Peptides against a protein of PDB entry 8OXM. Designs and how they scored, part 38

Target 1, 371 residues: chain A of PDB entry 8OXM
Amino acid sequence: FKAEFRLAGGVNLPKIIDCVGSDGKERRQLVKGRDDLRQDAVMQQVFQMCNTLLQRNTETRKRKLTICTYKVVPLSQRSGVLEWCTGTVPIGEFLVNNEDGAHKRYRPNDFSAFQCQKKMMEVQKKSFEEKYEVFMDVCQNFQPVFRYFCMEKFLDPAIWFEKRLAYTRSVATSSIVGYILGLGDRHVQNILINEQSAELVHIDLGVAFEQGKILPTPETVPFRLTRDIVDGMGITGVEGVFRRCCEKTMEVMRNSQETLLTIVEVLLYDPLFDWTMNPLKALYLQQRPEDETELHPTLNADDQECKRNLSDIDQSFNKVAERVLMRLQEKLKGVEEGTVLSVGGQVNLLIQQAIDPKNLSRLFPGWKAWV

## One batch from the design tools (peptide; aimed at target 1 D185 P216 T217 K368)

Design b2_p16_5_s2 (made by RFdiffusion4, then SolubleMPNN; from b2_p16_5, 11 letters changed)
Fold by OpenDDE base, seed 5:
Structure b2_p16_5_s2 (fold): chain B 371 residues (1-371), chain A 16 residues (1-16)
Amino acid sequence: as target 1 above (371 residues)
Amino acid sequence: KGELILEEIMKAALSL
């Protein structure tokens, strides 16, 4: 272990440590000290299974449709070593977190990331109409710049084009699989980009099976397809390569219905896999910067009155698990809002939902829907 | 144990 560590940012201040292996190879490791890395480990296994399904299909294999996975070594319920994705950066760090962020460099006269966040926080408790109006003002004065990521990293035009296609395919695959699994909390710090491959790496997989919909501010989009995410695809945006890759991924997922249902059923009833949203986790994920001071976890709220019979808790859990399985089955059948859709129809609906500024304006301000 | 069981179940589900 090197004596030096870096902070990766985020609330738990994960430590990036450089480790020299017994093979003499330097490996970056992220040490999380408070997060349940078992959930990340389980979801990485599910992503590996999805990758296996995608590799079996000729059309998805030819397109190299994969979800980027990372190694998770859970050491305990609260500690683990993540293989830090060496040569990745959070999309939020590239775009908005630093003085040299791409928005500041390419759009110096636009609103600052702080101004955008402030404006959206001011309307957080307001009507959906007021949120929409302010979101549109923010979007007008904060123009997308993520196209410059590939332009900065890949100076050769042929390499640039190839990497832009790799990015677009990675967004498509992760968006559709993320939708099927109900992956939430896709804020700009939970999505990394590989500086060499231009592929996305999704981290912090603690909001799954649509549990983002039961947050105090419900998630209103199926996946992150914000203006910067789309800008990274180049001039065609969501049309052409992205749409076709979504459709081919969705086709494989729908044709693998039995396998996916069986896997998810086992996960939902695994007593070691806590996927349920608890109130403390919900508060933590949507914590206001001002509320950081007083949330001493006085976990001493008398657990006495919530002797809801173990039977009622178990019945409640079983009903939630059944609902998750039913919703997964609907997605895999193409049932959306009571209507059976084709693969193309379902993918189109999901794209429209994800880019709708009305849906984006309703998200928690910490999700940064304007980025 | 739990992770190994899950990997085995996932492998079994993929073998069908």
Scores: peptide ipSAE 0.020, ipTM 0.611, DockQ to the pose 0.020
OpenDDE base, seeds 1, 2, 3, 4: peptide ipSAE 0.011, 0.019, 0.018, 0.018; ipTM 0.575, 0.601, 0.597, 0.589

Design b2_p16_5_s3 (made by RFdiffusion4, then SolubleMPNN; from b2_p16_5, 11 letters changed)
Fold by OpenDDE base, seed 5:
Structure b2_p16_5_s3 (fold): chain B 371 residues (1-371), chain A 16 residues (1-16)
Amino acid sequence: as target 1 above (371 residues)
Amino acid sequence: SGELILKEIYEKALSL
């Protein structure tokens, strides 16, 4: 281990450490000290299984459809070593870093990232109509710039075009698999982009199985398909390559229904895999930056004997697990809003839901739906 | 441990 460490940012202050392996190779590692890395480890295994399904299908294999995975070594329930995705950057750091963010560089006359966040925080407790109006004003004065990522990193036009296609395929694959697994908390710091491949790496996988819908501010989109995410695809946006890659990914997932249900069923009933949303986790995920000071760890869990009989807790858990499995089965059958959709119909509905400014305006301001 | 279990479950689910 090198004596120096860097902070990756975020509330948990994860430490980036450089390690020399027994093979003499330097490897960056992210040490998380507060997160249950077992959830990330389990979800990475599910992504590897999804990748195996995608590699078996000729059409998805030819398109190189894969979710980028990283190695997770859980050391304890609260600590572990992540293989830091060397040569990745959070999309939020590239887009909205205070000094050198792409929005500041390419759109110096637009609202600052801070002004956008402030405007959306001011309306956080207001009506959906007021949230929508302010979100539209923010979006008008904060124009997408993520097209410049590939332009900055890939100077050769042929490489640039190939990398833009790799990005678009990565967004499509991760969006559909993320939707099937009900992956939430897709804020701009939980999505990394690889500076060499232009592929996305999804991190912090603790909000799964649609548990984002039971947050104090419910998640209203199936995946992140915000204006900057779309801008990175180039002039065709969500049409053409993205849509076709979503459809081919969804086709493989639907045709793998029994396998996916069996895997998820085992995970839902694994006593070591805490996928359920608890109130403390919900508060932590949607905490206001201003409220960080007062959460002294003096939440004495007063063991108020909620002697809710172990039977009632177990029955409540089992009913949640059954509902998750039922909803997963519906998704894999193409059942949306009580109607059976074709793969193309289902993918179209999900795209429309993800880009709808009414849905985006309702998200927690920390999710940064205008980015 | 859990990683081996998931792989075995996956291999079993793919053999069905």
Scores: peptide ipSAE 0.013, ipTM 0.569, DockQ to the pose 0.018
OpenDDE base, seeds 1, 2, 3, 4: peptide ipSAE 0.000, 0.013, 0.012, 0.012; ipTM 0.290, 0.541, 0.544, 0.545

Design b2_p16_5_s4 (made by RFdiffusion4, then SolubleMPNN; from b2_p16_5, 11 letters changed)
Fold by OpenDDE base, seed 3:
Structure b2_p16_5_s4 (fold): chain B 371 residues (1-371), chain A 16 residues (1-16)
Amino acid sequence: as target 1 above (371 residues)
Amino acid sequence: KGETILQEILEKAQSL
């Protein structure tokens, strides 16, 4: 360990520590406080298994379909060491940084990121129709710019084309794997892009197994496929490379049903892996600026009321776990809305759900569905 | 115990 540390910024002031490995290589490590890094560690192991399945299949191997992983060493429920994803930037930092974001640089006459956020917050408690109308106005006046990421980083046209394909493959693989695992909370700060590979790194994996659907504002999309995510793919958008990579990833997942079910079953019943949504976590993920004032930590609420019968808690937990396994089995069979779909039909439905402005307009404003 | 079972299942899934 070096004696020097840097702050990465953000609310939890994570410490970046440079560590020399036993191999003599320096590695940056992020020490997060207060986050349950066990969820991230478990989900990274599941991603490594998905990568093993993808590497065994000739078609997915030829396409280099992988979900990017990072090393997590959980030390406790509230502490751990993340291998910092060196050479990555949050897509939100590139797109919507207040001072030098790509939207401000390339679209200076569009609405500011702040104006978009404000407009969507004003309608947060309104009807779905009013949310949709305001979302469409925001989208009209906030045009996508993520194509410029690859253009800024890769000046050689042949390298630029290769990196745009790597990006598109990474979005496809992570979208399908994320859908199968029910990964939520895919806001623009929880998705990093590697500045050298153009591949995505998904962080903060605490919302899994469709627990995003039980948030106070339910998640309405299977993965993040917003206008900027699509713009990064270039002129073909979701067609061609993206669709084919989604289909090939879904084929491997469906053909690996028994392996995926067995692993998820073990995880759901692991007493150390708290995947369930709790009210405090839900409040933290969808905190309103108005609600920040009342969370005085009255940690002194008496131990007495939490004697909910252990039997009723265990029965409720087991019923939720069984429902998660059943829904995972349905996804892996291609069962959507009670109908068995082909791989192409299932992938098409998921793409349509993810790009539908009616679904996007219903998301929590903090998710920034217009980006 | 859970980690060991997960590791055994991951190792089995790697051996298949």
Scores: peptide ipSAE 0.009, ipTM 0.496, DockQ to the pose 0.019
OpenDDE base, seeds 1, 2, 4, 5: peptide ipSAE 0.000, 0.007, 0.008, 0.009; ipTM 0.294, 0.496, 0.487, 0.513; seed 5 fails the geometry check

Design b2_p16_6 (made by RFdiffusion4)
Pose (drawn by RFdiffusion4):
Structure b2_p16_6 (pose): chain A 334 residues (1-279, 317-371), chain P 16 residues (1-16)
Amino acid sequence: FKAEFRLAGGVNLPKIIDCVGSDGKERRQLVKGRDDLRQDAVMQQVFQMCNTLLQRNTETRKRKLTICTYKVVPLSQRSGVLEWCTGTVPIGEFLVNNEDGAHKRYRPNDFSAFQCQKKMMEVQKKSFEEKYEVFMDVCQNFQPVFRYFCMEKFLDPAIWFEKRLAYTRSVATSSIVGYILGLGDRHVQNILINEQSAELVHIDLGVAFEQGKILPTPETVPFRLTRDIVDGMGITGVEGVFRRCCEKTMEVMRNSQETLLTIVEVLLYDPLFDWTMNPFNKVAERVLMRLQEKLKGVEEGTVLSVGGQVNLLIQQAIDPKNLSRLFPGWKAWV
Amino acid sequence: SKLETAWQEREEILEE
């Protein structure tokens, strides 16, 4: 074990450690004290199940739809450990870096990130109209730059297109799975982009199962589909590879709702922390019902096809009205 | 508690 450890930041102060194994290769682990990783363990298990189901299905096997997973080992009710992701860089560090940010490097005339943060702080005390107007003004003077990422990393057109296609597929699959699982904490620091495979990885998973509505600022989108992600998917945008991949993933999930419910039914017997406190679990049953409604496409008794559900999700995600009400720290304009 | 922590972390990000 290495004698030094680093802090990853945050109120809980997670610890980062390095371990040297028998082969001598250093492996980085993240011990997260005062936090419950049992929910993250369930998230990783359902991620692996979805990946296996996508691999089993011939339609998705050809498309090589995969979910990037990292091992999470719970150690107690209030602590645990997880595998650190190597060879990945934060999206916000690449895009909105103060020193060498992509938006500053490519579009110096556009508004800086500090100006946008100041405007968002000044407008949180305003009404809906002023928030919508400021958001539209910010979007007018802030063009997406993320499309140049592979252009700056993959000079060969074949490798560049391969990496762009893998990025688009991974974004579609992660977005579908996050909508199904109700993942809300999807700001720039929770998503890591690989420098080689260019596949997005979700690392935080801190809050899910429709927890953004509980937060003071509700989460009005099911997944992150901001202008930067759409521009980086290519000229075609959401139409094309993203829509088809979302439809295929939704079909696979509709075909495997039995396995998904079997995986998620681990609750109601060993409830995790932050629940059933302050004296057939209530919230567990509620989230199971909500997941079942999402999977069956019933909601309030209405039937919805896979294509219609995908179109509705795209419309909700790209709607500036929903983006205006989001948390300023979520970086909806980014 | 975890939700409050997630909220405070977002405030810190906004301050940055």

Design b2_p16_6_s1 (made by RFdiffusion4, then SolubleMPNN; from b2_p16_6, 9 letters changed)
Fold by OpenDDE base, seed 4:
Structure b2_p16_6_s1 (fold): chain B 371 residues (1-371), chain A 16 residues (1-16)
Amino acid sequence: as target 1 above (371 residues)
Amino acid sequence: SRLEETVENLKRILEE
């Protein structure tokens, strides 16, 4: 390892280190402290398995449908090494960077990202109707700009077109795989875009198996398909390439039901894999920027073993795991709201749920559903 | 092992 490190952005200030491999090649690594990377590592293995299934199918292979993966090496319960995703940028950084974000560059007369966040935070505890009205006002005054990512990075029209297709395919694959695994909505900083491939990389996989639905502000969308995510697809939006790639991905997932269930079952009952939502994790994921200043967790977690009897925890855990498996089986059968849907019907429902302003307006304001 | 030494070095870098 080189003695020098760089700070990556974000609350946990992960350290970017350069490592010389035994092959003499320098590799950038992201060293995260204070995070359990085991969930990320497990989810990357599941994504690799999904990619194997997608490569076996002729229709998904022809479309190059893959979920981007990165190497994760967990070192402890609170530390690990990630492969640094070189040549990637967080979508949130590109779109809503305070200094030079794409919204500010292309829409200087729109609301600032801060104004949008403030307006949505003011109504966070209000009715769904008030949230919807303010969300619609925010959306009207904060127009999508993510189309400009590909236009800035790919000046050749033929390259631009191919990269926009690569982006659209990446969104489709990650959306459907993410839905099957219950990743839910993804914070804009936890979606990276590759500046060369236009493919997405999902990082910080701390919410899986629909555990986002039990957050203090529950998730209301199956995956992130916000206005900027759609704008990056170009004028066709969710129609055509995106929809077809979702359908082809869903076909492979549904046809691989037994394999997916078996693997997820093993993972859900792995005592080393903590996928359950805990109150501290829930608080961390939905912490207000104003609350960041006071909650220095003096996690002197003294193991106050709240000796909740191990037996009651185990019984509650098993019931949650069973419900997750049942819901996964339903998804893989196309059961939505008690009705069996075709692949096209299921994908259509998921797209409609993900783009519905009523669902988006109910999301946690910190996750910026207007972006 | 070389792996253990690497892990110890990484822990140290995380604590600094």
Scores: peptide ipSAE 0.006, ipTM 0.358, DockQ to the pose 0.032
OpenDDE base, seeds 1, 2, 3, 5: peptide ipSAE 0.000, 0.000, 0.007, 0.000; ipTM 0.301, 0.265, 0.395, 0.327; seeds 2, 3 fail the geometry check

Design b2_p16_6_s2 (made by RFdiffusion4, then SolubleMPNN; from b2_p16_6, 8 letters changed)
Fold by OpenDDE base, seed 4:
Formats: C-alpha cells, sequence, structure tokens
Structure b2_p16_6_s2 (fold): chain B 371 residues (1-371), chain A 16 residues (1-16)
C-alpha cells in the first residue's frame, strides 16, 4: 500500500488508499471502518446471479440489462475493503451539493436543498395530509434538473442519446431487481452514477428483504423513482424504454422463480448473514442531523445479555425468514394486494406506487424524496 | 498468509 490516504468524506471517514497489485498496476480501494460490509458482499453476489439470469435471456441480453456490481471484501464485522468506483459520483452530490449542486446552478430561484429539508422535517410528526401539502409545495418550488447530468457529460448528440438510454435501462434493471430483493427506497448518497457509462451503482445495501417497511418511518415505495431519477430519462419519463425494460426484467425474474427462491432461502438461513432490522440500525438509518452529537463509543457489546431463550429467538427468526420467502414467492407470481397481475400490470402498479406523491410525502425526510 | 498480512496492514490503516 502507499503510505498516503485520502478521506472520502462521510460520518465513518472511509479512507481511499492506493495499492500496487502483483501485476504492477495501481488500484484505488476504499477502506471502511465502523461499517459491516457483509451485507453489501452478499447483495453483490445476489446481483451477479440476477445478472447471469438476465444474460441468459435473449430480450434482456440484447438490451444489456444489468445491475452494476462492485467488489467487496469484508475484513471484520465493522470493517472491509470496497472497490473504489473510479469515475462515479453520488447522485445526491451532483444534484444537491451545497456549493455547486445542479439544482442551485440550473434553478437558482427555487428553494435551496436546506429549505426543502427544513420544511419536510417540520412536518415529520404531522398527519399524512399535512405532509402531502408541504411535499407538494416543496416539489413546486424545487423542480427536477437531473436531465443536465448527461447533457454536461456527453456533448455529442448521438452519444448523449445513447447514454440517456443506458441510464434509463440501468434504472429499470436496478428498480425491478431492487423490488424483488426488497431494497426499497435508497438514500441519494447511496446511488452513484458512472460519468462514462451513465449507469447507476447502488452502494451501502444495509436494507434488504423489505426491512425498510419496519423502520420507525416505514418506506412506502417499492424503489426510488423520484422526480430527478425520472428527469434523467428525458422527455418520455417512465414511458417507453423504462417501462419496457422493467417488464423484460420482471419477465426474467418471474420465469426464474425456483432459482431465486432457492438462492434467497440459502442466504436468509445463513447464520453469518444478519439481514434483520435491529433498533440500533433503525436509529442510525433515520437519525436526525441534530442528534449526531456525542454517541460516545461506550455502548459496549455486552448488552447482548438479552439471552431470550435460544428456542424463542430461533422460532422468531424462522417466522421472519418464512414471511420474507412467502412475500418473495408472491412477487415472483405477480401477487400484489391479493391479486395475480400480468407482468405489465405488476410493473404498472410498481411504477405508480413509486411516483405517487402521497407515497413519497410519507418517506423519511432524511432520504430527500423531493430529489 | 499473504492475505492475513494484507488484512493486518489494512487494519493498521483504519486505526491511523
Amino acid sequence: as target 1 above (371 residues)
Amino acid sequence: SRLERIVEELKEILEK
């Protein structure tokens, strides 16, 4: 390793290091401390399996439908090494960076990202009606700008058009695969965009198997399809290419039911894979910026002393795992709200749920559903 | 092993 490191920013202060391989090539790596990368590693393996299924089908292979993956090497329960995604930027950094975000550059008279956050935080404990009204006011005064990402990066019109299609296909594939795996809504900093391919890279996969529905503020969308995500697709939005790519991805997932169930069953019962939501993880994911004060490291691991009878823990875990498998089977059969839907009907329902401003207004304000 | 040495070097980098 080189002796010098760079900080990537963020609460956990991940370190960017350069290493020289046995081939004499320099490679950048992101070393994370205080983070459990085991869930990320497992989810990357599941994405690789989904990609294998998508490559076997002629319709999805011709469209190059893939979910982007990165290499993860867990080192401990609280540390690991990630492949540094060189030439990627968080969509949140591009859109709502305080200094030079695209919203500020292209819409200088709109509300600031801070004003939007403040307005939505003020109504966080209010009724759904009050949340919806304030969300609509925020949306009116914070118009989408993500179309400008491809316009800034790709000056040639033919390349620009091709990259916008690559983006739209990437969103479609990640949305449907993310729905099947229950990834739910994603924080804007946990979605990277590749500046060369225009494809999305989902990072920090700490919520899976619909565990976002049991958060203190439950998720209300099947995947992130916010106004800026849609704006990046261009004038057709969710219609045409996005919808067709979702349908073709869903067809492959539904036709691979037995394989997907078997894979997920093995993972859910892996004693090394803690996918369950715990209260501390829930607090961390939905902490208020004001509560980022002195969490002294003095929460010793010793409060595992709730030795609930091993039998009751195992029975409770098994019931949660069985429920996840049953819900996965329903999704793969097209069962939504007790009704069997066609692929087109199921994809349509999911798109409508994901773009519904009533659902978006109910999300945790920290995840910025107006972006 | 070579892997164990790399893991130790990475832990030391995390602690700095």
Scores: peptide ipSAE 0.020, ipTM 0.519, DockQ to the pose 0.032
OpenDDE base, seeds 1, 2, 3, 5: peptide ipSAE 0.023, 0.020, 0.020, 0.018; ipTM 0.464, 0.469, 0.504, 0.454; seeds 1, 2, 5 fail the geometry check

Design b2_p16_6_s3 (made by RFdiffusion4, then SolubleMPNN; from b2_p16_6, 10 letters changed)
Fold by OpenDDE base, seed 4:
Parts: C-alpha cells; structure tokens; sequence
Structure b2_p16_6_s3 (fold): chain B 371 residues (1-371), chain A 16 residues (1-16)
C-alpha cells in the first residue's frame, strides 16, 4: 500500500489508495469505511453469474450484453476494499454537480438542481396529485442533458454512435438484471459511467430483493429509467436498441429460472448475508438533510438485543425470504400483477412503469427522479 | 435445512 490516499466524493468519504500487487502492477483500491460490503460482494458474484448466462446465449453474446462488475473484498462488517472503477464518473456528478454539472452548462436558464430538490421536498408529505403536478413543473423546467456525455467524450461520429449503443446496451442489461434481483431505483451517485466504454457500473448494492418497496418512501419503479438515463440513448429513447436488449436479457433470465432461483435461495438463507431492510438502514437511505442535525449517532446502541424472541424473528425472516423467492419465480415466469406476460409484454410493462411520471413523482426526492 | 437443499441443488446444476 502507498502511504498516500485520495478522497473519493460522497457522504462516507471513501479513500482511494494505490496498491502494488505481487506482480508489480499498481492497482487503485477504494477503501470504504462504515459500510458493509458483503452485500456488494454477493451481488457482484450474482452479476458474474448473470454475465455467464448472457455469454452462453448467442443473441446476448452477439450484443455484448453484460453487467459491469468490480472486485469487492469485504474486510469486516464496516470495512472493505473495492477495485476503484478508474475512468468512471457518477452520473449524478456529471449531470448535477453544483459547480460544473451538465444541466448548468447546457441548460443555464432551467431550474438549478437545488431548486428542483427543494420543490420536490416541499411536496414530499403531500398528496400524489400535488407531487405529480410539482414533478411535471420540475421536469418542464429541468430538461434532460445526458446526451451530451457521449458528445463530450466521443468527438468522432462513428465512435460516438458505437459508444451510445454501448451505453444503451449497458442500461438495458443492468435494468433487467437489476429488476430480476430487485435492485429497484438507483441513486444517481450509485450509477457510474465509464468515460471510455460508456458502460454503466452499479455500486452500493445495499438494496436488493425489492427491499426498496418497504422503505419509508417506497420505490415505485422497477429500475432507474429517468429522463436523463433515456436521453443518453439518443433520439430513439427506449425504443429500438434498448427495448430489444431488454427483451433478449429477459429471455436469458427467464430461460435460466432454475439456476437463478437456486442461487438466490442459497443467498437468502445464508446466515452471513443480511439482505433484509432494517429501520436504521432505511433511515440512512432516505435521511433528510434536516434530519442530519438531530441524529447524532449515539451508536451507543448497546446491543439491546431486543430479545424479540429469536423464534419470532426467524419465522418472520423465513416468511420474507419465501415471499422474495415467490416474487422472483413470478418475475422469471413473466407473472406481473397476476397475469402471465410474454417477454415483450413484460419488458414493455417494466419500461412503462419505469418512465411513468406518476411513478417517478412518488419516489424519494433525495434520489432525484427528475434527473 | 432449506440452505442445504439449495446448495445441493446448486452443486447438481454446476455438475450438469
């Protein structure tokens, strides 16, 4: 390890360290403190398995459909080492950085990211109708700009076109795999884009198996397909390449039902893998800026073992795990809202759910559904 | 356990 470290952006201020391997190669590593990286590590293994399934299928292999993975080595319940995703930037940093975000550069007369967030926070406790109206006003005055990412990075038109296709394929693969695994909506800082490949890297996989639906503000979308995510695909948006890549990914997932169910069953019943949502994690994920001042972590949580009888916790856990497996089986059968759908029908429903302004307006404002 | 059965099923699926 080199003695020097750099701070990565974000609330937890992860440390970027350079390590010299036994092979003499320098490798950048991200040291996260205060985070349990076990879930990230497990999800990366599941993504590798999904990639193996996608590479076995000729149609997905020809399209180079992969979910980007990174190496995770959990060191403790609160620390681990990740492979630093060199040459990646959070999409949120590119889009809505306070100083030099793409929205400010390309749309200087639109609402600021702060104004949008403020407007949506003001209606957070309001009706769905009021949320929808304010969300539509925000969207009208905060127009998508993510098309400019590929235009800035890839000046050659042929390269630009290829990279836009790579982006679109990456969004499609990660969206469908993410839906199957129940990753839900993804915070804009937890989606990295590779500046060379235009592929997405999903980080901080702390919400899986639809546990985002039990958050204080439940998720209402199957995956993040916000206006900027769509804008990065170019003029065709969700039509054509994106839709076809979603369908081909979903086809492979559905045809791999037994394998995926078996893997997820092992994970759900692994006593070392805590995938369940807890109140503290839920609070952390949806903490308001105003609530940061009062929650001094007197993490003198003494292990008040709330001796909730170990029996009742275990029975409740088993019921949740069973429900997750049942829902996974439904997804892999194409069962949506009690109806069996074709791959095309299922993918269409998921796309419509993900882009619906009514669903987007109901998301937690901290996740910036207008971006 | 359910875990044991799932592991045994996974092993079978990896051997096929």
Amino acid sequence: as target 1 above (371 residues)
Amino acid sequence: SRLKRAVENLQRLLEE
Scores: peptide ipSAE 0.007, ipTM 0.427, DockQ to the pose 0.017
OpenDDE base, seeds 1, 2, 3, 5: peptide ipSAE 0.000, 0.000, 0.006, 0.007; ipTM 0.273, 0.274, 0.436, 0.448

Design b2_p16_6_s4 (made by RFdiffusion4, then SolubleMPNN; from b2_p16_6, 8 letters changed)
Fold by OpenDDE base, seed 5:
Structure b2_p16_6_s4 (fold): chain B 371 residues (1-371), chain A 16 residues (1-16)
Amino acid sequence: as target 1 above (371 residues)
Amino acid sequence: SRLERTVKELEELLKE
């Protein structure tokens, strides 16, 4: 290993290290500490299976619909090496970096990222109406700029157009696959963009199977389709390419119901795969920056009082796993709110839910729904 | 093993 490291940002301060392989090739690696990389490894395998299904279908194969995957090598329960996606940047670093963020560069008279976050934190404990009003004020004074990513990285107009289409297809595929798997915690640091392909790489896959809905501040959107995410698609926004790619992805997922249910069932009952939301994980994911000082995870919370009989824990786990499988089956049948929808109807509902400013205003401020 | 040494070196790098 080289002695120099870079911080990738985020709460866990993952270290980017340069490693020389036995082949003499230098490779960047992300060393993630304090996280169980087994969850990421399992979800990467599920994404590879979804990619296999998408490659078998002629319509999704022609559109090159894939979810980007990375190699995860879990080394211990608390340490692992991620193959750092060389040439990726967090969308949050590009958009809202304090020094050189795209919002500051292209919209210097808008609210700062800090002002937006402060305004939303001030109303965090307020009514949904007050949250909505402040969110609309923030959105009015913080206009999207993510269109400039492809314009900065791809100077040739033909390459620029191709990369904008690759981005739009990547957002569509990852949004639908992420929805089917119930992937949560899609904040701006957990989504990377590849500077060469313009494809998205989703990281930190620890909130899956709709466990984001049982957080202290429940997740209210099926996937991240915020104003900057839409701005990166160009003038058509969610219409045309994005919608059609969502529909074709959803069609493949629904037609693969038996395969997806069988795979998820095996994973839900794997004793090595802790997908359940626990109170400590919930507190960690929705910690306030002001509260970071005191909560060293004292792993020594004596589990003395949670001597609920092992039988009651197992029964509670089985009931949660059954509910997850039932909800997955509903999604794959197109059942939304007790109604069976067509692929187009289901995709339309999900898009409307994801772009609804009432849903976006209710998210945890750390999710940065205005970006 | 070589793996255990690499894990230990990574765990030391994570403590700094």
Scores: peptide ipSAE 0.014, ipTM 0.406, DockQ to the pose 0.037
OpenDDE base, seeds 1, 2, 3, 4: peptide ipSAE 0.007, 0.006, 0.000, 0.013; ipTM 0.382, 0.370, 0.405, 0.403; seed 1 fails the geometry check

Design b2_p16_7 (made by RFdiffusion4)
Pose (drawn by RFdiffusion4):
Structure b2_p16_7 (pose): chain A 334 residues (1-279, 317-371), chain P 16 residues (1-16)
Amino acid sequence: FKAEFRLAGGVNLPKIIDCVGSDGKERRQLVKGRDDLRQDAVMQQVFQMCNTLLQRNTETRKRKLTICTYKVVPLSQRSGVLEWCTGTVPIGEFLVNNEDGAHKRYRPNDFSAFQCQKKMMEVQKKSFEEKYEVFMDVCQNFQPVFRYFCMEKFLDPAIWFEKRLAYTRSVATSSIVGYILGLGDRHVQNILINEQSAELVHIDLGVAFEQGKILPTPETVPFRLTRDIVDGMGITGVEGVFRRCCEKTMEVMRNSQETLLTIVEVLLYDPLFDWTMNPFNKVAERVLMRLQEKLKGVEEGTVLSVGGQVNLLIQQAIDPKNLSRLFPGWKAWV
Amino acid sequence: AEEEEEALDEEKEAAE
């Protein structure tokens, strides 16, 4: 074990450690004290199940739809450990870096990230109209730059297109799975982009199962589909590869709702922390019902096709009205 | 970045 450890930041102060194995290769681990990773263990297990189901299905096998997973090992009710992701860079560090940010490098005339943050801080005390107007003004003077990422990393057109296609597929699959699982904490620091495969990886998974509505600022989107992601998917935008991949993933999930419910039914017997405190779990049953409704496409008794559900999700995600009410730190304009 | 992390944590604490 290495004698030094680093802090990853945050109120809980997670610890980063390096271990040298028998082969001598250093491996980085993240021990997360005062936090419950059992929910993250369930998220990783359902991620692996979805990846296996996509691999089994011939329609998705050809499209090579995969979900990037990292191992999470719970150690106690209030602690655990997880595998650190190597060879990845944060999206916000690439895009909105103060020193060498992509938006500053490409569009110096556009508004800086500091100006946008100041305007968002000044407008949180305003009403809906002023928030919508400021958001539209910010979007007018802040064009997406993320499309140049592979252009700056993959000079060969074949590799560049391969990486762009893999990025688009991974974004579609991760967005579908996050909507199904109700993942809400999807700001720039929770998503890591690989420098080689260009596939997005979700690392935080801190809050899910429709927890953003519990937060003071409600999450009005099911997944992150901001202007930067859409521009980076290509000229076609959401139409094309993203829509088809979403439809295929939704079909696979509708075909495997039995396996998904079997995986998620681990609850109701060993409830995790932050639940059933302050004296057939209530919230567990509620989230199981919500997941079942999402999977069956019933909701309030209404039937919805896979294509219609995908179109509705796209409309909700790209709607500026929903983006205006989001948390300023979520970086909806980014 | 640090200020954002603090603001996000404060929102989580406020929810609690």

